# Designs tried in a protein design run: peptides against a protein of PDB entry 3EFO. Part 152

Target 1, 262 residues: chain A of PDB entry 3EFO
Amino acid sequence: SQLADLYKSCETDALINFFAKSAFKAVLHQPLKVIREILVNQTAHMLACYRKNCASPSAASQLILPDSMKVLPVYMNCLLKNCVLLSRPEISTDERAYQRQLVMTMGVADSQLFFYPQLLPIHTLDVKSTMLPAAVRCSESRLSEEGIFLLANGLHMFLWLGVSSPPELIQGIFNVPSFAHINTDMTLLPEVGNPYSQQLRMIMGIIQQKRPYSMKLTIVKQREQPEMVFRQFLVEDKGLYGGSSYVDFLCCVHKEICQLLN

## One batch from the design tools (peptide; made by RFdiffusion4, then SolubleMPNN)

Design b2_p18_7_s4 (from b2_p18_7, 7 letters changed)
Fold by OpenDDE base, seed 2:
Structure b2_p18_7_s4 (fold): chain B 262 residues (1-262), chain A 18 residues (1-18)
Amino acid sequence: as target 1 above (262 residues)
Amino acid sequence: SYVALHFEDGKFVSSEVY
């Protein structure tokens, strides 16, 4: 199942929106370290409270996430890894300000997509189907050198090409014979006109539908320099600037919960 | 329903959906 679908059915979408806006407001008058600690503590306290008062007894080695908070940790980690909450000189003040303002104006649906991008395996498309491919988790572990993936977060759209992407798909999408011939300076896909190209364009259109911002397309080849930008959106992985992987964050939250309940 | 996350030696190991 798609994590995004699960999240939409939970109350956590509203919570993440609230926490994001609260945190991004707080950056103006509180140290980033304090803000991050507050967010982690809030997460831990919420889950600890549930465990103590609502959940059935469980082993200390378990962290129980209720239905309403199933995806809270993953989104909270994404929030914590946002450039607005990171104190790194590599991140410009302008970039922080820009993203801060964007999130401050986002609704629940927008912030959901923003913090956890949609990552679609385009290489699995069935040209005879009208169904969108199922999204995969935003991690490098879900990528394939033989695959082609479309990533969108409401602001940016990336088409990632594995070094071993099928030539037939490359031909279908770009009308070029091989991976090497793909021009990554393009911001628009050519209108090749074959069924695969048409379906991909349709999918891109659906993703763009009802989004407040027009997503500019960036074509990314695996192992080329621009891929590093793309990897920043693989939010479950370790962040470029010290952010935790989702797994590491879970461990952190679990430890804190245990401390709270002792 | 709920998700149970399992930890061993302080590391995340697996998850189960109930």
Scores: peptide ipSAE 0.135, ipTM 0.788, DockQ to the pose 0.650
Fold by OpenDDE base, seed 5:
Structure b2_p18_7_s4 (fold): chain B 262 residues (1-262), chain A 18 residues (1-18)
Amino acid sequence: as target 1 above (262 residues)
Amino acid sequence: SYVALHFEDGKFVSSEVY
């Protein structure tokens, strides 16, 4: 059907950009609660409409997402969890104002990366490959104590190191013998010059490419205090300031869809 | 292709790609 084709052609990245800018404009004249409700409702309606008009009959226990919208819920949840749409006192007005203005000027690609960071398992790097590692989902469950991960959202770059990160990789990246010797105050990786270091730097360069802002690098050691900042970018997890996990959001949306179709 | 999210008793259980 024409409608099915429309949904298939729908680009989630464009939608999230639109919703973000619309919502961030609305904060100037509408209560945050109303804005959040609208976003959830829109998400539910879009998916319900697809289910009704495009999808094959499915059980009520299923939520069907077309390929083009398969990530819509996760992005929408990220938007809902953004500080601009949260009225928590822990979030300064200046920070909200800053992020609001920032997103209002973002293109589609920028907003996509901003709301859902790229999380790369760099401990799996093949120094012989020119390909970037496959990104993992932004959740603590995807991290490993033995791993090293690079996270980027277009504004910030984090290098997260597990407590059990391989010493050889630590040596390769930082030229220090162990995890304990890593200086987290540095904002630049040392020029070690080995293939692994070079590969990591290349990856960082690729990530930085085509980004309007220079991303500051923050080195984060697992279980140290600064890790809390890093965890805020694991957007599929429950937010520190009351945002839902992706799973919880899915349940919420599913409930709304069922209500709409019933 | 589509993604099917499966729920049981209002809880998310699994996702499948078809």
Scores: peptide ipSAE 0.108, ipTM 0.758, DockQ to the pose 0.842; fails the geometry check
Fold by OpenDDE base, seed 4:
Structure b2_p18_7_s4 (fold): chain B 262 residues (1-262), chain A 18 residues (1-18)
Amino acid sequence: as target 1 above (262 residues)
Amino acid sequence: SYVALHFEDGKFVSSEVY
């Protein structure tokens, strides 16, 4: 159907950009609660319309997402969990203002990365391959105590190290013998010069390419205090300052869709 | 293609790609 084609042609990234800018503009004259409700409602309505007009009949226990919008909920949840849309005293006004302004000037690609970071399993690098490792979902469940992960959202870059990270990789990256010896105060990786180090640096370079901002590197050790900051970027998890996990958000959206259609 | 999200007792259980 024509409507189905329209949904298939829908660009989720553009929608998220639009919703983000609209919401971030609205915060100046509308209560956050209202803005959040509108965003959830819009999400539900879009998906409800699809279900009503395009999808085959399905059980009430099923939510169907078209290919074009399959990632809409997760991005929408990320938007909802952004500090600009959260009313918590722990978040400074300056930070909200800063991020608001940033997003207001972001293009579609930038906002996509901003709301949903790239999380790369660096410990799986093949030094003989020019391919970037496949990104994993931004959730603690995807981390490994034995792993090393690089996270980037266009503004920040984190190198997260599990407590049981392989010593050989630590040596390769930092030129130190163990996890305990890693200096987390550094903002630049040493030029160790081995293939693994070079590969990691190359990856970091690629990630930095075509980004409007230079991403500062933060090295994070698992279970150390700075990890809390890193965890905030695991956007599919429950937010530190509020906001639902992706799973919880899906449930919320599903319930609303059911209310709209039943 | 589409993604089907399955819920049980109001909770997300699984997802399938079709």
Scores: peptide ipSAE 0.139, ipTM 0.792, DockQ to the pose 0.832
Fold by OpenDDE base, seed 3:
Structure b2_p18_7_s4 (fold): chain B 262 residues (1-262), chain A 18 residues (1-18)
Amino acid sequence: as target 1 above (262 residues)
Amino acid sequence: SYVALHFEDGKFVSSEVY
């Protein structure tokens, strides 16, 4: 059907960019609560429309999404959890204004990365491969105490180290014997010169090359204070300043869809 | 491909890829 073809051709990244800019424009004239409700409703309506017109009948307990739209809810939740759309007193007006202006000027690719960071398990790097490791979902559940992860959202870059990170990798990256010896005040990785270090630097370079802003590197040790900042970028989890986890958001959207279709 | 999200008692339970 024509509708099915439309949904198949849908580019979710473009939609998120559109919704972000629309919402951030509206914030100047409408209450935040109203804007959030609109975004949730729009998400539910789009998915409900697909289910009604394109999908085979399914149980009410199921939500089936096409490949082209499967990521829409997660990105929408990220948008809803952005500081611009939150009214927490801990977030300054200046910060909201700053991020608002940033997003208003972002292209599709930039906004997508901004709302949903790239999280790479660099402990799995193949030093002989030029391929980037497959990104993992931005959730604490995807982290490993034995792992090392690189997170980038186009503005910030974090290197997260698990408390049980392999000493060999720590030595390879930082040229220190153990996790405890890593200096988290550094903003640049040392040029150790081994293949692993070189590969990591290459990956960081590739990530940076595609972005208009220089991303300052922050080294984060698991269970240390700076990790709290890092965790705010795990956008699928429940946010510090409110907002639903992705799972909770899905439940909310599903409920709304069911209401629309009943 | 499709992603099927399964809910039980209003809670997300699992996802399947088709």
Scores: peptide ipSAE 0.075, ipTM 0.710, DockQ to the pose 0.789

## One batch from the design tools (peptide; made by RFdiffusion4, then SolubleMPNN)

Design b2_p19_3_s1 (from b2_p19_3, 9 letters changed)
Fold by OpenDDE base, seed 4:
Structure b2_p19_3_s1 (fold): chain B 262 residues (1-262), chain A 19 residues (1-19)
Amino acid sequence: as target 1 above (262 residues)
Amino acid sequence: STEESLKELLEEMLQKMEE
């Protein structure tokens, strides 16, 4: 059907960009609660409409989504968890204003990365490979105490180190003998000069080159205070300031879809 | 890929919710 074709051709990234800009414009004139409700309703409505009009009769009871829309909920949740749409006193007005303005000028590709960061397992790097490591889901469950991860969202870059990170990797990256010796006040990696260090720097460079803004590097040790900031970028997890986990959000959306279809 | 993993999770969650 024409409608089915329309949904199949729908670009989720473009939709997220649209919803983000619309919502971020609306925050100036509407309560956050209302905006959040609208976003959830719109998400559910779109999915419900697809299910109603595009699903086969035999699968009417099942939620069938086109591939492009299957990732819509996760990005919508990321949008909802953005500081601009969260009303918490812990979040400064300046920070909200800053991020709002940034997103208002972002293209589709930039907003995509902004709302759902790239999380790369650096500890798995093959120095002989020119390929970037495969990104993992932005959740604490995907981290390991033995791992080192690089997170980037186009504005910030974090190098997260597990408490049990391999000493050889620590030595390779920081030229220090152990985790305890890593200085987290550093905003630049030392030029150690070994293949692993060079590979990491190359990866960081590639990530940076694709973004219009220079990303500040923050080195984060697991279980230290700065890790709390890092965890806010694990967007699939429950937010510290009231944002839902992706799983919880899916439940919410699913329920609303069912209500719309009944 | 991350995208495929996300899609799989959604499908799994939706399936469980309907059971």
Scores: peptide ipSAE 0.198, ipTM 0.784, DockQ to the pose 0.148
Fold by OpenDDE base, seed 3:
Structure b2_p19_3_s1 (fold): chain B 262 residues (1-262), chain A 19 residues (1-19)
Amino acid sequence: as target 1 above (262 residues)
Amino acid sequence: STEESLKELLEEMLQKMEE
C-alpha cells in the first residue's frame, strides 16, 4: 500500500532527529512531563497506525515494526532519558542549556550517536585487525570488571576500566603497573608505542575524525565517584529520577499500542 | 553495524514479549 511505502521510506534516525529538535524546542514553553508524554504517545500512535494499516493482524504478534522503525523505541527511550527532558541534579542548568542548543544544530548522524553512544570493548582488541571492535549495548550488564571499554557519543569520550582489568593491558595503555596507579586526571593517553596502545589510539582517532566536535577523553575507574557520570551514558539502564530502562520503556510502549488497537 | 545490532536486539525483545 501507499501507506506502507511511506513508512518504509521513513528513516528512524531522521525521525529521532525531528523528535529531538521538536521536543527540545518545546522545553522552552511546555512542562517536561507533558513533552515526555507527547513523545511516548506519538511513538505509540505511529507504530499502532502502521500495524493497523500495513500489517496483518496476528494473535501471536503483539507488536510489529517495519524495518525503518525497528530501532525507534530504542532511540526514543534515549531521548526521553536525556538530561534536557529528564532533569538530573548532577547536571547544571548551564550544561542542560548547552546540550539543548547542541542538539538543535545536530544533523541526523550526529543526533543518532549522541542519544545512543558507541560502547566498544577495548580489551578485546585485535592488534592485527583494521576493524573496530563490535559495539556492545549501552548497559552496565555488558560491562565486565575484567574489561576495558571506550564510550563515545560525539561530544564525550570515556575510557572505562574495570577494577580487575588486565594488568598487561593497563601497562600497555598507561605504562603503569596496576589499576591503582592509573591517573584519572589525564585527558590524553600516553604514547606508549606498543601495538595495543597504537591500535587504541587509532580507534580513538577514527571515532574522532568522523565527528564535528572534539571529544575530550575522560578516564574512568570502576567504583570511583566519576563513574557515576559515565553510567549516565549507559542509556539502556534504569535511570535515576524517573528514567526508564529500555525494557521498561518497551513494555510501556507495547501496552499503549495495544490500548490504541483495541 | 550498530543499527543492525539494535534491530536485532529489538527483535529479540519483541519476540520475548510475544511469548
Scores: peptide ipSAE 0.022, ipTM 0.587, DockQ to the pose 0.099; fails the geometry check
Fold by OpenDDE base, seed 2:
Structure b2_p19_3_s1 (fold): chain B 262 residues (1-262), chain A 19 residues (1-19)
Amino acid sequence: as target 1 above (262 residues)
Amino acid sequence: STEESLKELLEEMLQKMEE
């Protein structure tokens, strides 16, 4: 069972890695519009097949999509929203080149995380548990003003704090009395030494150990300017530079899906 | 899990598209 689950996840990882690298290679020789269209078409085809399988799981449906492909659309949207595939003046050529190069060299396990970060509700930590908290969807809707969240995409790590995050947690993490006292210029958490701090550090360590790159920690306070950068990693939401939310993406491909099914 | 949630969302969206 565990092997099967691993295999399924690996398939998704492999697919997104393939699409990403293929697309990022193609940007050198093909217009972005064409590349995006190809990716959308692929997504539409996948979704069309999925729909067929879900609607009528009959013997007549020769193609059964693996479970791993069921989550691929969200990653495809993330890929489409990546700066490498966006022709926006706000995005520097250097940034595009940088991210392109990063992805081109990423392993299968890394690319998926890069495109869809882990967002962990740190405020829900049980200090008695060694288990990582369950990741939540990368959307602002999943954040809470009373919450503290850790986001990691393999390259960056953010600790997001709600404006109403519990003072006791703030004290536990930062050894300061309140939200206002948190220094966002810090790139390292203080070694407070309490169980909560230790657990958070452990979690961060676990996340880091699984990644080839050292992730710089950025402390983000809700409603402060750096939060805008953080929000860009909430990949299910609408992108800053015109990228679609996941919901919008699915709606956008619906027309294409219908055409394929008709 | 997050994966399951994503699957559910996809299914929900597909269902809505059929309506």
Scores: peptide ipSAE 0.146, ipTM 0.761, DockQ to the pose 0.146
Fold by OpenDDE base, seed 5:
Structure b2_p19_3_s1 (fold): chain B 262 residues (1-262), chain A 19 residues (1-19)
Amino acid sequence: as target 1 above (262 residues)
Amino acid sequence: STEESLKELLEEMLQKMEE
């Protein structure tokens, strides 16, 4: 059907960009509560419409998403959890204004990365491979105390180190003997020159490519104070200033879809 | 791409939720 073709041709990245800009524009004239409700309802409605008109008959309890829209709920939750759409006193007006303006000027590719960061397990790098490691879900549950992860959202870059990170990798990246010796005040990695260090630099370079702004690198040690800032970018987790985890959001959307289809 | 990797991860999660 024409509708099925439309859904299949839809690019989730473009949709999220549109919804983000529309919502952020509406913030100036409408209550946040209304905007949030509209976004949730639109998400549920679009997916319900697909199920009703495009998908094969199935149980209402099952959530079937088209390939092109499978990630839509993920991004929508990230959008809803953005400080611009959160009514919390802990968030300054200046921060809201800043992020609003940023998104209003972002292209499709930029907004995609902004709302859902890339989280890469650096500790799994094969120095003989030219491929980037597969990204993991942006959740604390995907981190490990033995791991090293690189996170980037187009504006910020973080190198997160578990408390039990391999000493050989620490030596390879920082040229220090242990986790305790890593200086987190630095914004640049040292020029160690070994294959692992070079590979990491290459990855960082690839991530930086085609981004309009240079991402500042922040070194983050697990269980230190700066980790709190890093955790805010784990967008699938429960937000510090509100917002649901992705799992909770998905359950909510699923419930709404079922109601629409009943 | 990030989207492709995310789709795969989402499918895994959705599968678990449907079980």
Scores: peptide ipSAE 0.021, ipTM 0.580, DockQ to the pose 0.073

Design b2_p19_3_s2 (from b2_p19_3, 6 letters changed)
Fold by OpenDDE base, seed 2:
Structure b2_p19_3_s2 (fold): chain B 262 residues (1-262), chain A 19 residues (1-19)
Amino acid sequence: as target 1 above (262 residues)
Amino acid sequence: SLEEALKKLAEEMLEFMER
């Protein structure tokens, strides 16, 4: 059917961009609560519609989604958890305004990265490889106390260090003997000059080069207070300010879909 | 890729919820 073809050709990246801009425009004249409800309902409705009208008879009892839409819920949840759509005193009005303005001008590729950051396991770097390490899911479950991770969303860049990060890596990156000696006030990595440091800097450079905005580097130590800011970018986890985990969101959407189809 | 992993996860979760 024409509808089936439409859904098959649908791109999640384009959808999230559309929803983001629509929502961020709506914040100017609608309550945040209403906007969030609309987004959830639209997501559920869209998926329900696909199931109803596009699913094969053999799979009528299952929610079958095209590959391009399978990740839609995670992105929608990320959107819902964005500071622009949250009314918390911990988030400044200036920050909301700034991010809103940025997203309103973002292309599809930029918005994709913005809502779902890249999380790279830096501790696994092969200094002989010129390839970027494979990104991991943005969840605390993917972090390791022994690991070092780089997170980037096009606007912010974080270097997260586990409390048990290898001293040799710390020395390689910061030229200090231990985790305790790392100065988190710095916004630039030192020029240590070893292969590992060079590789990390190269990776950071590549990430920055692909983005239109300059990303400030924030160094984050695990279990220190500033880590709370970093955790906000672990978008699959439960939000610090009331946002749902990805799993919880999926459950919510599923319930809504069932209600629509019954 | 991360995208593939997310797709797989989403599918698994949806299937799980459908059961």
Scores: peptide ipSAE 0.024, ipTM 0.601, DockQ to the pose 0.148
Fold by OpenDDE base, seed 4:
Structure b2_p19_3_s2 (fold): chain B 262 residues (1-262), chain A 19 residues (1-19)
Amino acid sequence: as target 1 above (262 residues)
Amino acid sequence: SLEEALKKLAEEMLEFMER
């Protein structure tokens, strides 16, 4: 994916890991508001530093980031939107504590996946290919009612099915005739045994590989209640319990950068 | 270098948060 290519071009993953652990440690001693402000400020400063010292002169009104740095705000926003840094009554203290502890022990690769999930268009699988489908950006705008998507963040795995997902794929995966017949209470896919089913299982296996935790599978039907939980992992979108969309965050950071450079 | 600058900023952030 485009995002993946950009991400590989820099050390953003290491930085995010560092910032995450720093912030998650700080929550024990600092107000969340302060922590969040620091993170935003640091993001702006880092990018401002680049523009000041590395970028060619350009209009201050334009957000100009090199390709290698474009993903930094994405991940930083994901960090800011993590439940550990959100003080919402809907999120239990225990859940925050749990996730905080998890991240504190995560390596760079694990935290990368945790903050920005892998979202794969399963409906595009080529059963004759051993290659994984290219991940799409974690946004509702990248979903399709006709599609089937697998999302994984190292802790959770979701299989999202559009309301108009192909019946043949549904049958291939679940061995049922239609979307309506899919049992979302299942935590394991049935062993249908056809090539498509096997390919999907392989992909799931690859995703699970080298992950420290076994990801529980949740099957999600579009427009059903559990989809709300799934949507929380679409990290580029505006969060239900707070947090900006990626676009909004970029705008915010841009404004701050301009202020720093003026 | 840019990398050094970024690391420095990260360290500053850490120091601030650990206060």
Scores: peptide ipSAE 0.017, ipTM 0.528, DockQ to the pose 0.029
Fold by OpenDDE base, seed 1:
Order: sequence, then structure tokens, then C-alpha cells
Structure b2_p19_3_s2 (fold): chain B 262 residues (1-262), chain A 19 residues (1-19)
Amino acid sequence: as target 1 above (262 residues)
Amino acid sequence: SLEEALKKLAEEMLEFMER
């Protein structure tokens, strides 16, 4: 159908950019509650229309999403969880204003990365390959105590190390004998010179390429206090300041869709 | 406004469906 073709051709990244800028403009003139409600309702309406007109009949308990928009809810939830759309006293007005202005000037690619970070399992790197590792979903459930992960959102870069990360990798990256010896105050990785270190640096360089801002590197050890900051970028998880997990948001959207189709 | 923009988007989708 023509509608199906429309949804197939739909660029979710562009939509998120549009919704973000529209919402961030609206915060100056409309209550946050209203803005959030509009975003949720719009998401539900779009998906409901697809289900009604394009999707095969399915059980009401199943959430049916077009392929092109399967990721729309997760990005929408990320948008809703952004500090600009939250009225928490813990968030300074300056921070809110700063992020609002940043997003207002972001292109489609920048906003996409900003709202949903890239999380890379670098412990799986093949030193003989020049390919980037496949990104994993931004959730604590995707982390491993034995793993090392690189997270980037266009503004910040984190290197997360599990408590049981391989000593050989630690040695390769930091030139120290163990996890305990890693200095988390470093903002730059040492130039160790081995293939693994070189590949990691290359990956970091690729991520930094074509980004308008230089990303500051933060080294994060699992179970240390700074990990709390890192976890805020695991956007599919429940937010510290009341934002829903992706699963919870999906449930909410599904409920709205069902109501619209009744 | 956001509401206006989203309404417009919805209308465009509906119009497309009616074609």
C-alpha cells in the first residue's frame, strides 16, 4: 500500500530531530507536561495508523511496529528523558538551557547519536580487523563484568571497564598490570603502541571524526562512584530522574495504541 | 508550536492515506 511505502521510506532519524527541535522550541511557551503528552500521543497515533492500515492482523497483546519505525519509540523515550523536558530541581537551569541550545543546532546525525549513544564492546576486538565492532544496545544488561565498552554520544566518550576485565587487555590499553592500577583521572589513553592499543585509538578517532565537538574521554571502573554518571547514558534503562525504561515506555505506547484502536 | 507541527504531520499522513 501507499501508506506502507511511506512508512518504509520514513526516516526515523529525521523525525526524532524534528520532534526534538519542535519540543525544545515549545518549552519556552508551553508547559512541559503538555509537551510530553503531545509527544507520546503523536507516537501512539502514528503507530496506530500503521497497525490499522498496514499491519497484518495480530493479537492485541502484541506491539506491531513498522520496520522503519521500530526504533522510533526508543528514541522518543530518550527525547522524553532529556533534561530539557524534565522539571527536576536537581537539573540546573543552565544545564537545561545548554542542552536545549545544543540540540537546536544539531543536524540529523548529531541528534541521533546524542539521544542514543553508541556503545561498543571493544573487548571483542580483532586486532587483525579494521572494522568497528557492532554496537550493542545502551542498557546495563548488555554490559559484562569481563568486558570493556566504549560509549560515545557526540559530546562525551566513556571507556567502561568491568571488574573482571582481562588483565592482558588492561595491560594493552593502560600499560598497567591490573584493574586496580588503572588511573581513572586520565582523560587520554597512553600510547602503548601494541596492536590492540592502536586499534582502540583508531576506533576512537573514527568516532570523533565528523563530530562538531571534541569528546572528552572519561575512564570508568565498574562499581566505582563515577559509574553512576556513565549509567545515565544507558538510555534504555530507567533514568535517575524519573525517566522510564524503554520497556516501560513501550508498554505505555502499546496501551495508548490499543485505546486508539478500540 | 509543537502541537501545530505534530498536527500537521498527522494531517499529512492522513492525507496520504486517503490518496
Scores: peptide ipSAE 0.016, ipTM 0.510, DockQ to the pose 0.028
Fold by OpenDDE base, seed 3:
Structure b2_p19_3_s2 (fold): chain B 262 residues (1-262), chain A 19 residues (1-19)
Amino acid sequence: as target 1 above (262 residues)
Amino acid sequence: SLEEALKKLAEEMLEFMER
């Protein structure tokens, strides 16, 4: 009972913050492989422990998690996929060091957003609504060649444009006639002055206002080289440099849980 | 919300793997 209460009271965002800082501190003293293994093990162990000690007998065969922990695997995978925990030559030492230091100073809310970005379908904007569009899962499967998406993780902001983005939206946002005419070197959207442009700018402003760091805007065209960088923020997908997809990670954790409970 | 959707997804995936 006491243990059950503990798990129920523990929030995933706080756990992720803790694990992130712990792992990033450990990077200085332990091999990355070991750190990753520890994180996976801790995740599996924690979930297994809950199942063993807190789950109802009728559901003993299933992993039932409290609401606060249901998304733990998602965020843990995001943590594991972070460049700080990946040892690849394609990632500069400076970049790893920079991100490590940033996370070490992040609060709970900041780290949560950092590890799992907001991905907003901008092409679905209702100019008559004051509400932000509902975020979608950070996966390529949620993108559309006909769509325009805004991604923000508290440090970076990307505006992703599908190759078949509606010309009217392109005109509305960039004041150019087509996808091909969009200049991806710009870091600021033009002040076109139409309702759609204004709404987008407002959304961007709201996102920025809630974050302590100024996010540089990067405009990304689908199928262009810079899209590769953008895709790294689609954290549910398989990582380019060794990170697992969310599904693969879940499978891994599940297997480990089963082993612990046997 | 996205959080709720993720929670549901996680649960569904876990249930699926346990079958």
Scores: peptide ipSAE 0.027, ipTM 0.616, DockQ to the pose 0.124

